# Peptides against a protein of PDB entry 5EIB: the designs that were tried, part 63

Target 1, 366 residues: chain A of PDB entry 5EIB
Amino acid sequence: VDLEPGTMDSVRSGPFGQIFRPDNFVFGQSGAGNNWAKGHYTEGAELVDSVLDVVRKESESCDCLQGFQLTHSLGGGTGSGMGTLLISKIREEYPDRIMNTFSVMPSPKVSDTVVEPYNATLSVHQLVENTDETYCIDNEALYDICFRTLKLTTPTYGDLNHLVSATMSGVTTCLRFPGQLNADLRKLAVNMVPFPRLHFFMPGFAPLTSRGSQQYRALTVPELTQQMFDSKNMMAACDPRHGRYLTVAAIFRGRMSMKEVDEQMLNVQNKNSSYFVEWIPNNVKTAVCDIPPRGLKMSATFIGNSTAIQELFKRISEQFTAMFRRKAFLHWYTGEGMDEMEFTEAESNMNDLVSEYQQYQDATAD
Target 2, 366 residues: chain A of PDB entry 5EIB as posed
Amino acid sequence: VDLEPGTMDSVRSGPFGQIFRPDNFVFGQSGAGNNWAKGHYTEGAELVDSVLDVVRKESESCDCLQGFQLTHSLGGGTGSGMGTLLISKIREEYPDRIMNTFSVMPSPKVSDTVVEPYNATLSVHQLVENTDETYSIDNEALYDICFRTLKLTTPTYGDLNHLVSATMSGVTTCLRFPGQLNADLRKLAVNMVPFPRLHFFMPGFAPLTSRGSQQYRALTVPELTQQMFDSKNMMAACDPRHGRYLTVAAIFRGRMSMKEVDEQMLNVQNKNSSYFVEWIPNNVKTAVCDIPPRGLKMSATFIGNSTAIQELFKRISEQFTAMFRRKAFLHWYTGEGMDEMEFTEAESNMNDLVSEYQQYQDATAD

## One batch from the design tools (peptide; aimed at target 1 E129 P196 E345)

Design b2_p22_4_s2 (made by RFdiffusion4, then SolubleMPNN; from b2_p22_4, 11 letters changed)
Fold by OpenDDE base, seed 5:
Structure b2_p22_4_s2 (fold): chain B 366 residues (1-366), chain A 22 residues (1-22)
Amino acid sequence: as target 1 above (366 residues)
Amino acid sequence: SLQEEAEANREARSKRPLFVEK
């Protein structure tokens, strides 16, 4: 789905364009112009019913519908505005289904779109209320990984999207292969989300290897485990050492010893025990899938529910507040039928979320 | 306690049917 036809033409002409049914390509003509309100109230609202008809048809064709997965950018008007409208409408029609998102957070290092803090804040407000689980994929972190770890001098959207695809493949491993930990979306939410509003995850992936590093060194289980818990391998620009893990899932892929994985996972928890809450028993879950990812002998994917995610929301809030105090560009949103009060409500709800994460970070076992 | 709240929240989510048998 897009408000611009050119994105759909790019997908159709791509190497995988024929995997999708032609009738499942829903697109507008005018785009959202990087405006959340245009995505949510005008251009997106005109297209939403056509998308819902496709969603209904695909849902009816499922033998067993668990829920929905949305991939969107929070900086752009289509992904942010229309994406959150779709989440709301799907939640209204399917209240008992899981809503899962892969939400790409904006960064000034990646995009010059001045209004991204508005689009992100307005989106986070909707995601807090209408999603069950959200993977925070931060363009700040993706850029830093590409530049520092992958040694790319000029990271491209293609390089960032490669990291996104690796992360999405990792976190969905348990859903795609039977008999795994978190084999369904509901079980994932039960294991990962102790408090309903605190459903924002820090994903991480190992190995992060540059294509030019011909270091044929097969990663070991200890190296994978260490890299997976390294802040430099996180796809969100937060330091886990500045917070506490509420819950963790680790997904190993490839032929390895389950015993060695359990030993290394215990060792990393013991070394990092100060960074876990003590009042959630058995809050680390581990899965091993014998099927490696394409082109790797083994990998590990990390899913962290950490109070350190507040650093990401604080960054967005600071940028939002600096623009909103000046009433910068507000007329672009109000001109599309949005009220100025919705900005204040979204800012308040995001600040409340930050306060909730801090409260649970500072909480001790009674 | 926070533990009891977290457990109650987990139980409340686990009791929701994932699958509607058609």
Scores: peptide ipSAE 0.413, ipTM 0.864, DockQ to the pose 0.311
OpenDDE base, seeds 1, 2, 3, 4: peptide ipSAE 0.276, 0.278, 0.355, 0.291; ipTM 0.794, 0.797, 0.847, 0.802; seed 4 fails the geometry check

Design b2_p22_4_s3 (made by RFdiffusion4, then SolubleMPNN; from b2_p22_4, 9 letters changed)
Fold by OpenDDE base, seed 5:
Structure b2_p22_4_s3 (fold): chain B 366 residues (1-366), chain A 22 residues (1-22)
Amino acid sequence: as target 1 above (366 residues)
Amino acid sequence: SLQEEAEKNRAERSERPLFVEK
């Protein structure tokens, strides 16, 4: 789905364009112009019914509908505005299905779009209420991984999207291969989300290795485990050492000893025990899939529900507040039928979410 | 307790139908 035809043509002409049904390409003509309100109230609202018709048709073709997975950017107008409109409409029609998102968080290091803090804040407000699970894929973190870890001097969208794809492949491993932990979206939600509003995940992937260091790196379970819990490997720009894990899932892929995985996972928990809440028993889950990712002998994917995710929301909130106090560009949103009060409501709800994460971070076992 | 709340929230989510079997 896109409000721009050129994106759809690029997907259709791409190496995987034939994997999608032609009739499932829904697109507009005008684009959202990086405006959430265009995506949500005008251009996106004109297109949403056509998307819902496709969603219904595909849902009816499912033998066993678990829910929906949306991949979108929160910085743009289409992914943010129309994406959240679509989430709302799907939630209304399918209230008992899981709503899962891969939400790409904006970064001023990656994009010069000045209104991204508005689009992100307005989107987060919708995601708090209408999603069950949200993977926070932060362009800030992706850029830093590309630059610092992968040693890419000038990271491209291609480099970032490669990390996104690796992460998405990792977190969906249990959904795609039988006999795994979190084999369905509901089980994932049960294991990962102790509090309904606190459903924003910090994903991580290992191995991350620069091209120059690949020849010197051993792929071992201890190294994967150590790297997976390293703050530098988080796909959200948060330091897990500044917060506490509510829940963790670790997904190992490749031929490895389950015993060695369990030993290393126990060791990393014990070493980092101060970074876990003590009042959620058995809050770390481990899965091992014998099927390695393409081109690797083994990998590990991390899913963390951490109170440190508040750092991401604080960053967005600070940027939002600095613009909103100046009433910068508000007329672009209000001109599309949006009320200025919705900015204040979205800011408030995101600040409440930050406060909730802090409360659970500071909470001790009774 | 926070533990009881977390357990309750997990239980409520677990009781919901996973799938609409056709």
Scores: peptide ipSAE 0.307, ipTM 0.803, DockQ to the pose 0.311
OpenDDE base, seeds 1, 2, 3, 4: peptide ipSAE 0.294, 0.300, 0.280, 0.270; ipTM 0.797, 0.804, 0.787, 0.792; seed 3 fails the geometry check

Design b2_p22_4_s4 (made by RFdiffusion4, then SolubleMPNN; from b2_p22_4, 11 letters changed)
Fold by OpenDDE base, seed 2:
Structure b2_p22_4_s4 (fold): chain B 366 residues (1-366), chain A 22 residues (1-22)
Amino acid sequence: as target 1 above (366 residues)
Amino acid sequence: SLAEEAAKNQAERSKRPLFVKR
C-alpha cells in the first residue's frame, strides 16, 4: 500500500515483486507530502476502503487468521497517517486479532523532514491505543550501528534497511518455523506484554554484519549472547542500563547446544539482574531454531520490553514540543481537517506512556 | 500487586481464541 504509485512499481520490479498478488497492490496518485493529516484524513481516507477490501479478501482466505503485521515509517505522511488509519480500521473490523507493527522511528540524523516529530507523535498516540505489539525500529539507532559498529562513514537507506530486514527476519523466526516458543502472535503478546499500553519492543540482532561484509565471524553462543544484550546492538536508541526489562525474548538460530544457550542466558540474566524487574517471574524466554539465517552459521535476535524505551519517546516529545510551541507548520495539518486539540492529546498520551514506563521502572516487589 | 496485575493481563490475552476457524 502507498499513496504514491512509484513505490509499488519499485516493489513489483524488485527481486521479490512476483511473490505479491497484482490485485494486492493498492496505491494512490497524490502522495501524502510527509503530512500525517493527508495520510489520515484526506488522501489516505480516500484509499482506505480499497485497502480494507483486499484485507477482507486475504483474511477470508486464511484457514487460521492470527492477526496483522504492518511495516511502516512514522516520519512520512503515508506510513504514519495512512498506516495508523489502516490500523484503526482493521482494529474496528477485527477486534479479536493481534495487531503487530514494525514502526520505523524518525531521526534528525537520517532525515531533514522538519515535520517528522508531528507525524511520529500523532502516530505513537494511535499505536498506544490500537496495536498489541510494536517493534520500535529507530533510525537513530540504525544510523549509530552503521556508523559506529559497521564503520560506514556515510550510512545509506540501503544499509539501514539491511538491518531492518535482518531484525524482521529474526523476530519472525518463531512464526515461520514450527515447534518454537512464541510460535504465534498472541503467544508472543502473552509473553512480552504484561501491561496493555506497554507493548513497544526494542529489537536487537547479532552478529551485526554489513550487506557487503562477507566477514564470516564464526560467533560462539557466549559471543552471540553478549552481543545481543549489548546496548550497541539495540535497534532502538535507548540504553537498557537506564531502565529495567519487563520481559525479554531471545531467538537463537543455527545448530547449537540448547544447554549452552540456557547456561549463557542464565549467566547474562544473573550478571544483569539489576536491569530486570524482580516482580515478573520467568520474564525471559529463549527459543532455538536449528535453521540459521542465509549466509550465517548462527544468529541471535533480541526482543526487549524495557522501561528504557521512554528515552525514545522523550526524544520525540522534546522535538514535538519545540515545534508545537512555535505552531510551526501547524496550518498544514489543520488545513486537512485536524483540530489543534489532537496534537495536545497525542503529546499528553505519549507523556503518560513515558510516566507509566517510569512508574514500572521504580516499582518494587510488594 | 503489580505482579498480579501483570499475570491477570497475560491471562486475559491468553483466553482470547487465537484461531477463529472460519
Scores: peptide ipSAE 0.356, ipTM 0.819, DockQ to the pose 0.328
OpenDDE base, seeds 1, 3, 4, 5: peptide ipSAE 0.337, 0.329, 0.288, 0.311; ipTM 0.816, 0.806, 0.799, 0.771; seed 4 fails the geometry check

Design b2_p22_5 (made by RFdiffusion4)
Pose (drawn by RFdiffusion4):
Structure b2_p22_5 (pose): chain A 366 residues (1-366), chain P 22 residues (1-22)
Amino acid sequence: as target 2 above (366 residues)
Amino acid sequence: SVTPASGSFREELEAKARELEA
């Protein structure tokens, strides 16, 4: 789905472009120009019922639908504006299905548009209310990993998307292969989301590799365990050691000692016990899958529900406030008939989300 | 204003949150 028609061509000309159902391409003529109001209201509303028809069709041919997963950026107009409209319409029509999103957060280091904080805040507001699980993929973190760790002086979207694809493969492994833990979206959600609004996850993986060089050696289980908890291996630009984990899901892929995995996971939990909330006993679940990802014999994927993710929302909120105080470009949004109070409602909701993460960060079992 | 999600899964999560806060 895109309001921009040129997106259809690039996907089709891609390696697996012909494998998609031709009828499932739903596109507009213009597209939003980084205007969330255009995406949602104006233009996305024009296009949205066509998308829902296709969604309804895919759903009726499902033996037992688990739910939906949406990939989109929060900084633009279409993936953000229309994407959250689609989520709200799907929530109305399929209220008992899990909604899961892979949402990329904007960063000034990657994109040169100052309205992106507007678009992201209006979107975060929708996701807080309408999604069950959201993987926070931070362009800030992706750029820093490419620039500082992978030493790519000028990171491209291809460089960033290599990190995203490795992460998406890792976090959906339990859904795609036989296993006991978090095997479906709902079971994953019940294990990861103690409070409904706190469903933004910090993904990480090890080893971090630059695409096209080179290999190995394959990591030891200790090396995998330590790296997948490392702040430098997170896809969200937050220091996990600045907050506390409410829940964690760890996924080890490849051939390895299940005993050694157990010992190392127990090791990181009790050496660093102060970083795991004490009022959620046994809040770290571990899954092993025998099939490694491409190019690797061993890998680990980390999914965290950490109070430290408030740093991500504080950064967006600060940029949003800096722009919204001066009312810059606000008429671009209200020109599409959007209420200015929707900006204030979204800002308040996001700041409320930050306070809630802090409340549980300071909470004690006493 | 944004209409919040509803349904059996949301009720389950709310019940769990109440238990944790208790």

Design b2_p22_5_s1 (made by RFdiffusion4, then SolubleMPNN; from b2_p22_5, 12 letters changed)
Fold by OpenDDE base, seed 5:
Structure b2_p22_5_s1 (fold): chain B 366 residues (1-366), chain A 22 residues (1-22)
Amino acid sequence: as target 1 above (366 residues)
Amino acid sequence: MVKPATGPFVDELRERAAKLLA
């Protein structure tokens, strides 16, 4: 789905364009112009019913519909505005199904779009209420991984999207291969979300290796375990050491010893015990899938629900506040039928979310 | 205005959350 046709043409002409049904391509002509309000109230509102018709058709073809998965950018008008409109409409029609998102967070290092803080804040306001689980893919973190870890001098969108795809593949492993931990979206949410509003995850993928070091790197369970818990390996620009893990899932792929995985997972928890809440029992889950990802002997994917995610929301909030205080570009949003009060509501809800994370960070077992 | 999350799944999570805080 897109509000501009050019993206759909790129998908159709791409190496995997034929895996999608032609009738499942829904697109507009006008775009959102990086404006959340155009995506949510005008251009996106005109297109959303056509998308819902496709969603209904595909849902009816499912033997057992678990839920929905949306991939979108929070910086742009389509992904942010129309994406959150679509989430809202799907939630209204399917209130008993899981809503999952891969939400790409904007970064000034990657985009020059000045209104991204508005689009992101307005989107997060929707996601807090209308999603059950959200993987935070932070362009800031992706850029830093490409530059620092992968040793790419000038990271491209292609490089960032490669990390996104690896992460998405990793976190969906248990859904795609039977007999694993978190084999369905509901079970994953139950294991990962102790409090309904605190459903924003820090993903990570290992191994991440520079081209120059690939030939010298042994892929071992200890190395995967060490890397996946490294703050530099997080796909969200947050340091887990500045918060506490509420819940963690680790998904190993490839032929490895379950015993060794369990030993290394226990070791990393013990070593980092100060960074876990002690009052949530059995808050670390581990899965092993015997099928490695393409081109790797083994991998590990990390999913963290950490109170450190508040750093991401604080960054967005600070940028939002600096713009909103000046009333910068507000007329672009209000001109599309948006109320200025929605900005204040979104800001307040994001600040409340930050406060909730902080509360549980500071909570101790009696 | 965004409505607060409701529904059977959210309610289940709230019940579980209440047990964690008890």
Scores: peptide ipSAE 0.451, ipTM 0.920, DockQ to the pose 0.825
OpenDDE base, seeds 1, 2, 3, 4: peptide ipSAE 0.036, 0.000, 0.016, 0.000; ipTM 0.637, 0.332, 0.392, 0.297; seeds 2, 4 fail the geometry check

Design b2_p22_5_s2 (made by RFdiffusion4, then SolubleMPNN; from b2_p22_5, 11 letters changed)
Fold by OpenDDE base, seed 3:
Structure b2_p22_5_s2 (fold): chain B 366 residues (1-366), chain A 22 residues (1-22)
Amino acid sequence: as target 1 above (366 residues)
Amino acid sequence: MVKPKTGPFIKELEERAKELLA
């Protein structure tokens, strides 16, 4: 789905364009112009019913509908505005189904779009209320991984998208292969989300290795485990050491010893015990899938529900506040039928979310 | 206005959350 036709043509002409049904390509003509309000109230609102018709058709054809997965950016007008409109509409029609998102957070390091803080804040407000699970994929963290870890001098969107793809493949492993922990979206939510509003995840992937170092890297369970818990491998721009893990899931892929995985997972928890809440029992889950990802002997994917994710929201909030105080570009949003009050509501809800994470970070067992 | 989450699954999570905090 896009408000621009050119993106759909690119997907159709791509090497995997044929895996999608032609009728499932829904697109507009005018685009959102990086405006959340165009995506949510005007251009996106005109297209949303056509998307919902496709969603209904695909849902009816599903033998066992668990839920929905949306991949979108929060910086652009289509992914943010129309994406959150679609989430809202799907939630209204399918209230008992899981809503999962891969939400790409904007960064000034990656994009010069000045209104991204507005689009992100307005989107987060929707995601807090209408999603059950949100993987926070931060463009800032992706850029830093590409530059620092992968040693890419000038990271491209292709390089960032490769990390996103690897992460998405990793976190969906348990859904695609039978007999695994978190084999469905509901089980994942039950294991990862102790409090319904605190459903924003910090993803990570291992191995992350520069092209020049690939030949020298041994892929071992200890190395995967160590890298997976390293703050530099987090795909959300926050330091887990500045917060506490509410819950963690680790998904290993490849032929490895379950015993070794369990030992290394226990060791890393013990080493980092101060960074876990002590009052949530059995808050670390581990899965092992014998099928490695393409091109790797083994991998590990990390899913963290950490109170440190408030750093990401604080960054967005600070950028938002700096613009909103000046009423910068507000007329672009209000001109699309948006109320200025929605900005203040979104800001408030995001600040409340930050406060909730802080509260649970500071909570002790009685 | 964004409507808060509803449904039996959310209620189940909320109940479990209450138990965790008790």
Scores: peptide ipSAE 0.394, ipTM 0.892, DockQ to the pose 0.826
OpenDDE base, seeds 1, 2, 4, 5: peptide ipSAE 0.018, 0.300, 0.317, 0.292; ipTM 0.505, 0.818, 0.842, 0.800

Design b2_p22_5_s3 (made by RFdiffusion4, then SolubleMPNN; from b2_p22_5, 10 letters changed)
Fold by OpenDDE base, seed 4:
Structure b2_p22_5_s3 (fold): chain B 366 residues (1-366), chain A 22 residues (1-22)
Amino acid sequence: as target 1 above (366 residues)
Amino acid sequence: MVKPKTGKFIEELEKKAKELLS
């Protein structure tokens, strides 16, 4: 789905374009112009029914519908505005199904779009209420990984999207392959989300290796485990050491010893015990899949529900507040039928979410 | 890709806003 036809043509002409049904390409002509309100109330609202018709058709063809997975950006107008509209409409029609998102967070390091903080804040407000699970894929973290870790002097969207695809492949491993942790979307939510609003995940991936060092790297379970918990391998620009893990899932891929995985996972928990809440028992889940990702002998994917994710929301909130206090660009949103109150409500809800994470970070076992 | 910004966020936004409106 896109409000621009050129994106769909690129997907259709791409190496995997034939995997999608032609009738499942739903697109607009005008785009959202990086405006959440165009995506949510005007251009996106005109297209949403056509998307829902496709969603219904595909849902009816499923033997057992678990839920939905949306991949979208929060900085643009389509992914943010229309994406959150679509989430709301699907939630209304399928209230008993899991809503899972891969939400790409904007960064000034990656995009020059000035209104990204508005689009992101308005989107986060919707995601807090209408999703069950949200993987926070932060363009700032992706850029920093590409530049600092992968030693790419001029990162491209292709380089960022490679990290996104590796992460998405990792976190969905348990859904696609039989493993020790047979997970469905609902079971993932039960294991990862102790409180309904606190469903924003910090994904991480190992190995992250520069092209020049790949030939010298041994891939071992201890190294994967250590790197998976390293802040430099997180796809969200927050430091887990500044918060506490509520829940963690670790997904190992490749041929390895389950015993060694369990030992290393215990060791990393013990070493980092101060960064876990003590009042959630058995809050670390481990899965092993014998099938490695393409081009690797083994990998580890991390899913963290951490109170440190508040750093990401604080960054967006600070950027939002800097513009909103000056009413900068608001006329572009109000001209599409939005009220200024919707901005204030979205800001308030995101700040409440930050406060909730902080409360649980400071909570001690009585 | 955009170069990492080192200045104050608001000053950078104001600069970009001028570039987009020009």
Scores: peptide ipSAE 0.026, ipTM 0.496, DockQ to the pose 0.013
OpenDDE base, seeds 1, 2, 3, 5: peptide ipSAE 0.024, 0.038, 0.029, 0.020; ipTM 0.536, 0.512, 0.559, 0.509; seeds 2, 3 fail the geometry check

Design b2_p22_5_s4 (made by RFdiffusion4, then SolubleMPNN; from b2_p22_5, 10 letters changed)
Fold by OpenDDE base, seed 5:
Structure b2_p22_5_s4 (fold): chain B 366 residues (1-366), chain A 22 residues (1-22)
Amino acid sequence: as target 1 above (366 residues)
Amino acid sequence: MVKPKTGPFIEELKARAAELLA
């Protein structure tokens, strides 16, 4: 789905364009112009019913519909505005189904779009209420991984999207292969979301290796375990050491010893015990899938629900506040039928979310 | 205005959350 046709043409012409049904391509002509309000109230509102018709058709073809998965950017008008409109409409029609998102967070290092803080804040306000689980893919973190870890001098969108695809593949492993931990979206939510509003995850993928070091790197369970818990390996620009893990899932792929995995997972928890809440029992889950990802002997994917995610929301909130105080570009949003009060509501809800994370960070077992 | 999420699953999560805080 897109509000501009050019993206759909790129998908169709791509190496996997034929895996999608032609009738499942829904697109507009005008785009959103990086404006959340165009995506949510005008251009996106005109297109959303056509998308819902496709969603209904595909849902009816499912033997057992678990829920929905949306991939979108929070910086752009289509992904942010229309994406959150679509989530809202799907939630209204399917209130008992899981809503999962891969939400790409904007970064000034990657995009020059000035209004991204508005689009992101308005989107997060929707996601807090209308999603059950959200993987935070932060362009800031992706850029830093490409530059620092992968040793790419000038990271491209292609490089960032490669990390996104690896992460998405990793976190969906248990959904795609039977007999695994978190084998359905509901089980994943039950294991990962102790508090309904605190459903924003920090993903990570290992191994991440520079091209120059690939030949010298042994892929071992200890190395995967060490890397996946490294703050530099997080796909969200947050340091887990500045918060506490509420819940963690680790998904190993490839032929490895379950015993060794369990030993290394226990070791990393013990070593980092100060960074876990002690009052949530059995808050670390581990899965092993015997099928490695393409081109790797083994991998590990990390999913963290950490109170450190508040750093991401604080960054967005600070940028939002600096613009909103100046009433910068507000007329672009209000001109599309948006109420200015929605900005204040979104800001307040994001600040409340930050406060909730902080509360549980500071909570101790009696 | 965004409506708070509701439904049986959310109520289940709320109940579990209450147990964690007790």
Scores: peptide ipSAE 0.410, ipTM 0.908, DockQ to the pose 0.788
OpenDDE base, seeds 1, 2, 3, 4: peptide ipSAE 0.066, 0.010, 0.000, 0.405; ipTM 0.701, 0.354, 0.326, 0.908; seed 2 fails the geometry check

Design b2_p22_6 (made by RFdiffusion4)
Pose (drawn by RFdiffusion4):
Structure b2_p22_6 (pose): chain A 366 residues (1-366), chain P 22 residues (1-22)
Amino acid sequence: as target 2 above (366 residues)
Amino acid sequence: PTPLTEEEREAAARRAREERAA
């Protein structure tokens, strides 16, 4: 789905472009120009019922639908504006299904548009209300990993998307292969989301590799465990050691000692016990899958529900406030008939989300 | 703090959505 028609061509000309159902391409003529109001209201509303028809058709041919997963950026107009409209319409029509999103957060280091904080805040407001699980993929973190760790002086979207694809493969492994833990979206959500609004996850993985060089060696289980908890291996630009984990899901892929995995996971939990909330006993679940990802014999994927994610929302909120106080470009949004109070409502909801993460960060069992 | 059950969390989310729709 895109309001921009040129997106259809690039996907089709891609390696697996012909494998998609031709009828499932739903596109507009213009597209939103980084205007969330255009995406949602204006233009996305024009296009949205066509998308829902296709969604309804895919759903009726499902033996037992688990739910939906949406990939989109929060900084633009279509993936953000229309994407959250689609989520709201799907929530109305399929209220008992899990909604899961892979949402990429904007960063000034990657994209040169100052309205992106507007678009992201209006979107975060919709996701807080309408999604069950959201993987926070931070362009800030992706750029820093490429620039500082992978030593790519000029990171491209291809460089960033290599990190995203490795992460998406890792976090969906329990859904795609036989296993006991978090095997479906609802079971994963019940294990990861203690409070309904706090469903933004910090993904990480090890080893971090630059695409096309080179290899190995394969990591030891200790090396995997330590790296997958490392702040430098997170896809969200937050220091996990600045907050506390409410819940964690760890996924080890490849051939390895299950016993050694158990020992190392127990080791990181009790050496660093102060970083795991004490009022959620046994809040770290571990899954092993025998099939490694491509190019690797061993890998680990980390999924964290950490109070430190408030740093991501504080950063967006500060940029949003800096722009919104001067009312810059606000007429671009209200020109599409959007209420200015929706900006204030979204800002308040995001700041409320930050306060809630801090409340549980300071909470004690006593 | 005690985490909410699955039913409690779903009910709280639903009530919040209904309030916003209203």

